# Peptides against a protein of PDB entry 7UQJ, part 77

Target 1, 160 residues: chain A of PDB entry 7UQJ
Amino acid sequence: PELYQNFNITPPRGVLFHGPPGTGKTLMARALAASCSSDERKITFFMRKGADILSKWVGEAERQLRLLFEEAKKHQPSIIFFDEIDGLAPVRSSKQEQIHASIVSTLLALMDGMDNRGQVIVIGATNRPDAVDPALRRPGRFDREFYFPLPDVKARFKIL

## One batch from the design tools (peptide; aimed at target 1 E97, target 1 (a further copy) K95)

Design b2_p21_8_s4 (made by RFdiffusion4, then SolubleMPNN; from b2_p21_8, 11 letters changed)
Fold by OpenDDE base, seed 5:
Structure b2_p21_8_s4 (fold): chain B 160 residues (1-160), chain C 160 residues (1-160), chain D 160 residues (1-160), chain A 21 residues (1-21)
Amino acid sequence: as target 1 above (160 residues)
Amino acid sequence: as target 1 above (160 residues)
Amino acid sequence: as target 1 above (160 residues)
Amino acid sequence: MTRLEEIMEELRKLMEIAKNA
């Protein structure tokens, strides 16, 4: 807190993990959650798929997002992991995406409304960072990005 | 080859990766593919989602599976990775699952029909090993299983 | 390199992954190796078990370590992953551990002898960080630590 | 920095943020 406040830097609330499918984005998020949790300080890990929020909760996706963030705040310190976040918050391309626009707007408001004192980190994972609404990639939201490249087939795992 | 032949053991053709979502099953499969591939011996990695084969190829899923195995054999050594394989080959529960039964039967036949000399490995990943048809878990099919547990949240990274 | 030199900081050569068995330490190391490898920059991944170096190479463990580091340097950028590193580098407890002491001393010398320009990273994984010789945990060696806690079943992954 | 060093540095920063949050 103090270091970010002293430099007038908004602390990162959101981290975007991007890279090809099966490059360990979800695993890394879980490993980070695991790593930051202790017997004294248990981090609660919430996982959602972006597409599942849209498909399972048609018309309630905004409410489900609010409940998720409230629950994460209640169980702080917490990590919210959105797998396939481009499925939840696609780039605003067409007029037909009003439903997507409201979900994106809700997620923006939830990320903006996280107090700097809130021990809630949001991790978004995507295979298509360019398909994530640029508004989510601004400071105070998903303002840090990590690229997960494919394990190049040419990486000689010499298991000697 | 010789070790399996000498013991009358059918060499593993299929490996089942099972464990909770985001435990690195897909990443491990890719890392294995990468690890086994060299400049001299490139492994071709084929990835399919079980649910995608059913949803995208309604009525052609069997043909798509055959084509996948043919292509894998053509580009051998190869790894076929089925993500969410329980979505492709659910346990035979109801008479309405005739479509699923035909796909399962096709996958069984394809795995059985792989020559012992074929440099094609099949990796299935699932969150629900009990939802995979037991016929797929028999010797000569997915006869090896690896459990991917969640990284637990409880313990602090003491970055000293 | 430059950033560490400019701040008189010894660049991390070694990273210690510690935590209970099955917490994804090995998986994370492979994922990191995979993630750092690209078509342009292939990382070579070397894996060794600490216990295997001792058990398979009785009286040659020091030579095998040297060869491993030489090969890693030859194939740079490289990652050397020591699984169960406490089996290789136990805490210097008893006078009978002269053999262990020579192996530890060799590993120390190899880690110290890596040039700051050498693109070789060493990852050690252990279930018992307290069983790793403290000399290995000093700056310029395993100077970064990452804790991997057990998947406690009780981590409420609310997958809503 | 190697990409691994970058990832680790960034992971370290994330963990520090998670510690200090």
Scores: peptide ipSAE 0.028, ipTM 0.418, DockQ to the pose 0.217; fails the geometry check
OpenDDE base, seeds 1, 2, 3, 4: peptide ipSAE 0.005, 0.005, 0.013, 0.013; ipTM 0.258, 0.391, 0.422, 0.283; seeds 1, 2, 3, 4 fail the geometry check

## One batch from the design tools (peptide; aimed at target 1 K56)

Design b2_p22_1 (made by RFdiffusion4)
Pose (drawn by RFdiffusion4):
Structure b2_p22_1 (pose): chain A 160 residues (1-160), chain B 160 residues (1-160), chain C 160 residues (1-160), chain P 22 residues (1-22)
Amino acid sequence: as target 1 above (160 residues)
Amino acid sequence: as target 1 above (160 residues)
Amino acid sequence: as target 1 above (160 residues)
Amino acid sequence: SWIKEVYPEYWEELQAMVEALR
């Protein structure tokens, strides 16, 4: 921590995995969750699949998101993996419903809002990165974007 | 106050921050929230978003908005910041649920019935200005619109 | 009435002010209410909004609307003004609430119950006319309309 | 397993983010 406090830098805490299907995005997230449970320092892994938070009550989806990010604040070494994040956080449009743009606005305020979110890494895997809201693809929330390509020759040899 | 009486004008009590992502809106709101809590006279900062307003009961979301504006009038030198305000106050539509048009109508009524002395300032950052209702963007509600642009060279030099 | 009843031209049951925001629709009703700054029993003016009638309870909104209309009949020559009538009478659909739908179902029956000797006029204002329910725009209801446009050059000169 | 050998640079960058939680 003193290395990051030596400068006035904050570590990047957001990655967006993107690429074709079957290229290793969930596998990498699974290996990172299995490694986080065997280094004996508790890095809590929160697994979220698509629009797991959608509810038929008004304001319960945004409440579930606020609770997920808060429980992430309770245990500082915590990670949030959003599998298929293009179904949870689509590009905000006026044509579609308000529950979607309201989830996206809550996710924007919880990732880089007025309050600091803590030592919470946020990972999102998507096959459609341009279906993710563009305000979610900037530093401070999903700083990095790892493109997982279809493997080249040497990579296919290694996979096989 | 005498200057604002000499000329027959009312000080603007509403600002709408708008601009591309990562251009300084939440940063300015955070710097103003820190400047509200330092000096010999205290300005009270009220931070809100769509999650701690939207409720699942009939008449509870507008009651939360009224409690916010009454509590801000009580602590009279005050700032109310609504982040991602297009999620809280979208353009009113008949093809949407009634809770969003009812929030926009309650917000219009509470802004048209404020202190009329510049005591409660309402600041909102929408990242997208078109998504917010045009009735809120007229002078009398959100008087000023600050466009936070992508920085030019002298601004990028100063930021770096 | 001694003059205008000679010719059998009936006064309107519902007159709708509609236009863009900031075009002076609330000013015309405020100026007509200052033309009610005259002596009693003539042009009693009621100033209501699309809010402050609708409540948590199930009967106070319709009971209060029936009472407002009964007090309007009690003082014979009277005007009821509904500012932001899209807040009181939105479009009934299957994403609509039940309390607003019953407010529309009572406002329609009260406008059809208004007699032919026209002594109560209901003026209503909106900035979005095709968001008020279609039933109040039928004959015998809000049928005469006043469009309030943005000002032209001479009008902006007079305003300045 | 085999996924570390295919995308080591990405794996080392994720590990650096994990160590920054400590």

Design b2_p22_1_s1 (made by RFdiffusion4, then SolubleMPNN; from b2_p22_1, 9 letters changed)
Fold by OpenDDE base, seed 1:
Structure b2_p22_1_s1 (fold): chain B 160 residues (1-160), chain C 160 residues (1-160), chain D 160 residues (1-160), chain A 22 residues (1-22)
Amino acid sequence: as target 1 above (160 residues)
Amino acid sequence: as target 1 above (160 residues)
Amino acid sequence: as target 1 above (160 residues)
Amino acid sequence: DVIREVYPEEWAFLEEMVESLR
């Protein structure tokens, strides 16, 4: 808090986690929500899979996104985690152009509609950052990106 | 290594990681591979998704499993990580009985065929340990199980 | 634990979480599992989606439920979380009457078969409590219900 | 704990970001 307040830095609204499968993107988002939650300040963690929104909510994906953001705002401080976000907002491909374009446009509008004072962070996780619509990777949306490399040898993990 | 050597304990050939999605099962497997690798002793990490073996290798899944184990043996010390192993070795269901039974039987045979001296560890990760064929969970196969709890969340995880 | 012991209150075997989509039912179940886990006492959390049990285990859903309860008992203290339980145990509808009736009867029997001393809690989550078979909502089954309102309600549920 | 050890820099940044929601 103090660092962002002191430097007048607008905290990122959206963070894109990208990297190989099983690098801990989903775990990081969960762990952040967990560790930053106290008895005094409980962070609400919302998780969606990109592919699930497309497959389960055929024709209602936009509405489900709106409901998700409304619910996150209502339960702020909140983290919205989109796992496999490339499945939700793929780069415009010819085959599903209308459905994907509508979902992407809705997600863009929802991210743009977040107040800077809103205690809602959106985290997108993908194995394929290049498969995420570049419009989502702009300032005020997923404007921070974290690469999750394969854990290198030097980490003496006390894993257990 | 030293502890297993000192106690004449046959190191587990197979370890089952189970727990909710995004609890770090895949990360743990990767981190283990990384942490146990040194400049002098590099562990080769093989990753497969259970569903990918079924879907991508229709009619060749058994062969791909054999090749995977051969390659792991060739590059030992090695870790074979099966992500979503319940997708590879589901509990016997009537509808896909022939294909699944063949894959499960092949995996069983491959795990049974590993030399006790072989420097190949098999890690299976699943969100559904009960959906894994019980035959895989026997001694000499996935004979160790590790539960991956959700990170201690004082966070309100609103998984919609 | 202490509170239930002190008041001679039979701890609920089953808890039904109900409320609109995205109210944190799945989250609360996960958070409970996490918060009640310590280094000394790890709670095992089992998650199933009601629709997944029906769709993935056509003709074996009953067996999968039995295995789930056995595994939960084996790993106690445990939480079994049924997400979208209305998909698993719908109110008897004419169209899928035989399959649903069998699954419901199996789940009833499994819940009834839990020892009061067993460290297994069953949590069902639904958006449609009225779509859950009323037989599941009886004492000794899902005998506690928690409404997850759309979050105007500051309800600090100390659930567990 | 593993995630903090694997990604200490990312964790520190993200922790501060999440804490900045106050």
Scores: peptide ipSAE 0.146, ipTM 0.412, DockQ to the pose 0.378
OpenDDE base, seeds 2, 3, 4, 5: peptide ipSAE 0.141, 0.136, 0.138, 0.154; ipTM 0.418, 0.412, 0.409, 0.402; seeds 2, 3, 4, 5 fail the geometry check

Design b2_p22_1_s2 (made by RFdiffusion4, then SolubleMPNN; from b2_p22_1, 11 letters changed)
Fold by OpenDDE base, seed 5:
Structure b2_p22_1_s2 (fold): chain B 160 residues (1-160), chain C 160 residues (1-160), chain D 160 residues (1-160), chain A 22 residues (1-22)
Amino acid sequence: as target 1 above (160 residues)
Amino acid sequence: as target 1 above (160 residues)
Amino acid sequence: as target 1 above (160 residues)
Amino acid sequence: GVIEEVYPEEVAFLREMVDSLR
């Protein structure tokens, strides 16, 4: 609390978890939501998969993103976790991307439309940060990035 | 066993798990398969993802569903778990749905074709019950629905 | 090590895990990576999903496969685990498969291009070995297949 | 938990970030 208040630093709205698969990105997001939740302050954790939103919501992905952000706002404090966000928001380079471009544009607008007072954190996880549209990595969106290296052997034995 | 016999209630063939992602739908399906399995009565657990069947089985999804149900019948008692079933059986509203319509029709026929004596349970999991074709939610199919609410803080600590 | 050296048997580059879903294919691949890793010899584990590479990398799947194999080579000894590899490399039978054909061709070339000295193992997991392009199942590629039967009840309780 | 043991700095930062929502 004090660190963000003193420097007029807008708390990060978005965190991008990136690294090799199975490094605990999804587990971290869940653990964060659980560990920061108390009986007095329940953090609502929303999880979505990027590829799922794309494949399951052909023509409705935008609406479902809007509903997700509305629900997260309604149940704030909230964490929205986009697992495999590169599946939702690929780089806009391919001509097949009109549907992707619309989904990305909606996600950008939703992240930009989060009030500075909204107790909603968005966590994106990807194995491919370079495949995520750079517009999502701008300030006020996924402006923090955490690399999840392959855990050391000892760390893997603790995850098993 | 006795409860379903006494009330002439046809045991549910299909159970729809729905609720926010990360609420343990997949975990519950796995835990159910594990807990109901004994050394004397091994439940065979089949897991499929709706989006995977759709994307991986372009033109063969129907055949693969048939094979899955045949294998489940062969290895009964069985649980077929369709994770993210809304990716397999979206509501028939979009014009892109000729492939989806065929997959849904096959799944409907397979669920209808399960003899009342077959020890095969079909569990569908979705974050979006409203995106599942209503025909799948009819009696003799996914006729039971379980809502998975966001776990309370204390419940989240038990999942970690 | 010694067994493969003595018989001049080229160590299998690719292992196909197949069997009913939820039989622990992904868990086995992770456990293998963990168990074969020591403080002296860290195995780098790369996980990808076939459907994810297909859906997330429209037009870049080839490049991302190349990068994955380069990274695996850089961090050798390495395991590349393709979960749901049938989503990446479906049988070439459908006309919609020009994109799939290119991805499969790239994966074939990458597996063929692995030097016999490269400490990179590729594990493919599928529920549908018959949906995997037969070209991937040739010697020097996924030339070993492991069937994952439904674990006995006691084995399932150890995976949970 | 396992994650906190593997990524203590990241967990600490993320906890602080979530706590900053208060």
Scores: peptide ipSAE 0.042, ipTM 0.298, DockQ to the pose 0.339
OpenDDE base, seeds 1, 2, 3, 4: peptide ipSAE 0.039, 0.040, 0.041, 0.040; ipTM 0.323, 0.350, 0.309, 0.350; seeds 1, 2, 3 fail the geometry check

Design b2_p22_1_s3 (made by RFdiffusion4, then SolubleMPNN; from b2_p22_1, 8 letters changed)
Fold by OpenDDE base, seed 2:
Structure b2_p22_1_s3 (fold): chain B 160 residues (1-160), chain C 160 residues (1-160), chain D 160 residues (1-160), chain A 22 residues (1-22)
Amino acid sequence: as target 1 above (160 residues)
Amino acid sequence: as target 1 above (160 residues)
Amino acid sequence: as target 1 above (160 residues)
Amino acid sequence: EVIREVYPEEWEFLREMVESLR
């Protein structure tokens, strides 16, 4: 809180975590929700997978996204974590592209519809940042990006 | 890394990371592999998925496991990370159970065949520790287990 | 933890985690403690802040350090985590410098007094590695150092 | 826990972001 309050920086609504698998994107989101939850103020953590949005919500994905955002708003402060948000990516069929376009459009509208007073943060995680629709990566949406590199040789020296 | 050496505990050859998804099992393994490499002593990190062992190595999984362990030994010090090692779990078909039993038996034999002087660590990660064959969890194999809890309020209090 | 034992690298008694604030130094220490705890062998985690050692233990810091190390030894395997160990650093008053020198000397003696068979690891975390007394960074003390970088300047620029 | 260590600035930024939801 202090950084944003002290710098009067408007907190991003959406954060894109990108990097190789097993770099802790999901752990970060969970740790954030847990670490920022006090007894007085519990952060509600919602998790969805991009692939599940397409496969489990066939024909109702848009409705389920709306319900998710409504529930997150109802239980604010909240984190919505979209794991594998690149799994929303268009599949090569025109029908799947249309379904994808509708789902992405719904997500865009839901993110755009979040008033600045809402206590909902959306975290998207992907192994393929370039597979995330550029429209999601615009200001007011996933307007911050965090690279989760493989712990490289530099992180290596740090745990020895 | 340092913890065990400082405790003069006989290093386990195999370590089981277990806990809910997105608790950083893969990240920990990578961070460990990273952290333990110096410029003078690079740890080679090998990663395999349990599901890939069954699906991609159809009819050659045992050979590929042998080659993996040979390569890890050749490039020691090494970490072999088996992500989703519960994905080696029996599939309900008798044929898949037999294939699974053969693969697990090969892994057991490879772990048992590691001389105490070998600089190869095997890390298995699972979301379902009870789905890991008890034979893998015996001394000389995955003889250490690490629980990766969800970051809960207690982890927060532990971090405070 | 397991990595070092498996690689037969002489375990450092003390590990210095250094890097910018928020770099997860505390988290690693806890993760290490948690990860190294099995049902059969729980690692006891002790945490102290460098600033608290100076402020809360006014006139008894040396005694409290001794008690901490005794308790850690009693409850071994143990991790002692000194967060903000640079907070032991001299404050510009001669009196505080003397107090600091006494506390640091006590810590040095306690670390030097740890026999190689002791199952106690000391982790120091600092945002200012150059503010850590060089005597603490010598072999047999904090003889391993881990940088916790800021996520790359590029990730920082993405966070800015 | 590993996350803060591997991605500390990200953690601090994100922590502050989440805490700014006040």
Scores: peptide ipSAE 0.132, ipTM 0.403, DockQ to the pose 0.360; fails the geometry check
OpenDDE base, seeds 1, 3, 4, 5: peptide ipSAE 0.023, 0.122, 0.108, 0.128; ipTM 0.316, 0.400, 0.342, 0.401; seeds 1, 3, 4, 5 fail the geometry check

Design b2_p22_1_s4 (made by RFdiffusion4, then SolubleMPNN; from b2_p22_1, 13 letters changed)
Fold by OpenDDE base, seed 2:
Structure b2_p22_1_s4 (fold): chain B 160 residues (1-160), chain C 160 residues (1-160), chain D 160 residues (1-160), chain A 22 residues (1-22)
Amino acid sequence: as target 1 above (160 residues)
Amino acid sequence: as target 1 above (160 residues)
Amino acid sequence: as target 1 above (160 residues)
Amino acid sequence: GVIEEVYPEEFAYLREMIDSLL
């Protein structure tokens, strides 16, 4: 908070985790939520899968996104993790996805409507960053991108 | 090799990684394969997804499993990683899956047919160990199980 | 650029990454894009999945390929990464795939139509190089092949 | 944890970033 307040920098609201399947994007988000939580400061972690928001809530997906952001705001500090965010927010130029266009517009509005003072971080994970709507990758949304390389060979896991 | 030779222990042919989604099962398998590879000893890592073996090879899935194990044996030392192995080997008690029953029988035969001297490790990953056929969890198959816990959660996971 | 300019070598337009699933083909492509990107020279990375081009765009797949190559050319320097390219370009000898034959012909034409001076690299990734149409593996197309064993982190792919 | 062992630098950086935001 103080660092961003002092420099008049709009804090990044969203981080995009991108990388191959099974590189630990979801695990990283969980580990970060756990490690940044203390007895004094419990972070609330909200996890959603992009395809699940579309499939489970046909006709209510926008409402469920609003409720998610409201609940995250109510339980600050919070992390909202969207796994497979490319499933939620495919690039708008695909003419056939009217249902996706409204959901993406709602997600954009929710990310834009987060107060600069809110302790809500949004993490999107994808294997396909270029399949994510460019509007989500603008400043004040998913404006930081983190690439998940393959695990560097250095980790001697004695699992044998 | 030497450690298992000295203790007269039949090297486990299969390791089952189980735990919630996004706990790093696939990451661990990749990291292990990478960490155990040196310039002198390259481990070959074969990854397959359980659902992909069923969907991509309707009628040839058994042949593709045989080819996979033959190729892994040819490129020893090797790791075969099955992601979502519960998708390949659902519990046989589900009446509807005659096609699955033959594929599971082939996988069982391939695991049983691996020479104890082979440098082929099979790693199965699942979020649902109880959905995996118990025949795969017998000694000489996936006889070692590793639980992947969630990161130690001082974080409040509200998975609504 | 300079290395290929100095040696009068037609820059390979396409690189085929082949190897078992999960060997980090996609990751290597991205890591290469990232490592070759500087503050002065941003490489645009375009990722598509072979099966997705066929499934999402029934009847428009050829147009989407054209748009992809146009966009990559517009955002030079660029990498186009086709994951599961064997899903786009199955071997023509399979009697059943008339729809695939037209898409493959379009991809061939797009790769042939790239100006030798274009800063567009095409990377195809497959687990089955022998399932890729041999016409794609000819000089001026995917004329370089890289086998991905396990991600040996040490492999300095100077592909640029 | 597995992530801290596999991605020590990335984890540290992201942790610092999150701690700065919260």
Scores: peptide ipSAE 0.187, ipTM 0.436, DockQ to the pose 0.283
OpenDDE base, seeds 1, 3, 4, 5: peptide ipSAE 0.039, 0.181, 0.186, 0.184; ipTM 0.301, 0.440, 0.453, 0.446; seeds 4, 5 fail the geometry check

Design b2_p22_2 (made by RFdiffusion4)
Pose (drawn by RFdiffusion4):
Structure b2_p22_2 (pose): chain A 160 residues (1-160), chain B 160 residues (1-160), chain C 160 residues (1-160), chain P 22 residues (1-22)
Amino acid sequence: as target 1 above (160 residues)
Amino acid sequence: as target 1 above (160 residues)
Amino acid sequence: as target 1 above (160 residues)
Amino acid sequence: SLFDLLDPDIVAEVKTIAAMIA
């Protein structure tokens, strides 16, 4: 931590895995979760699949998001993996419903809002990165974007 | 106050921050929230978003808005910041649930019934200005619209 | 009435002010209420909004609307003004609440219950006319309309 | 007056309607 405090830098805490299907996005997230539970320093892994938070009550989806990010603040070494994040956080449109744009606006305020979110890494895997809201693809929330391509010759040899 | 009586004008009590992502809106709101809590006279900063307003009961979301504006009038030199305000106050539509048009109507009524002395300032950042209701963007509600642009060379040099 | 009942031209049951925002619709009703700054029993003016009638309870909104209309009949020559009538009478659909739908179902029955010797006029204002319920725009209701456009050059000169 | 800031045609029609019940 002194290396990051030596400068006035904050570490990148957001990655967006994107690429074709079957290229290793969930596998890499699974290997990262298995490695986080065997280094004996507790890095808590929070798994979220698509729009797991959708509810038929008004304001319960934004409440579940606020609770997920808060429980992440309770245990500082915590990680949040959003599998298929293009179904949870689509591009905000006026044509579609307000539960979607309201979830996207709550996710924007919880990732880089007025209050600091803590040591919470946020990972999102998507096959459609341009169905993710463009305000979610900037530094401070999903700083990096790892493109997982279809494997080349050497990589296919290694996989096989 | 005598200057604002000499000319027969009312000081603007509303600002709408708008601009591309990562251009300084939450940063300015955070710097103003730190400047509210330093000096010999204290300005009270009220931070809000769509999650701690929207409720699942009938008449509870507009009651939370009224409690916010009454509490801000009580602590009379005050700022109210609504982040991602297009999620809190979208354009009113009949093809949406009635809670969003009812929030926009309650917000219009509470802004038209404020102190009329420049005591409660209301600041909102929408990242997208078109999504917010045009009745809120007229002078009398959100008087000023600050466009936070992508920085040019001298501004990028100063930021770096 | 000694003049205008000679010719049998009936006064309107519902007159609708509609136009873009900031075009002076609330000013016209405020100026007509200052033309009610006259002596009593003539042109009693009631200033209501699309809010402050609708409540948590199930009967106070319709009971209060029936009482407002009864007080309007009590003082014979009277005007009821509903500012932001799309807040009181939105479009009934299957995303609509039950309390607003019953407010519309009582406002329609109260406007059809108003007699032919027109001594209560209901003026209503909106910035979005095709967001008020379609039933109040039928004959015998809000049928005469006043469009309030943005000003032209001479009108802007007079305003300045 | 408050009426000086408004369109005269509309003001005249509203005053006519208000005179029917006066």

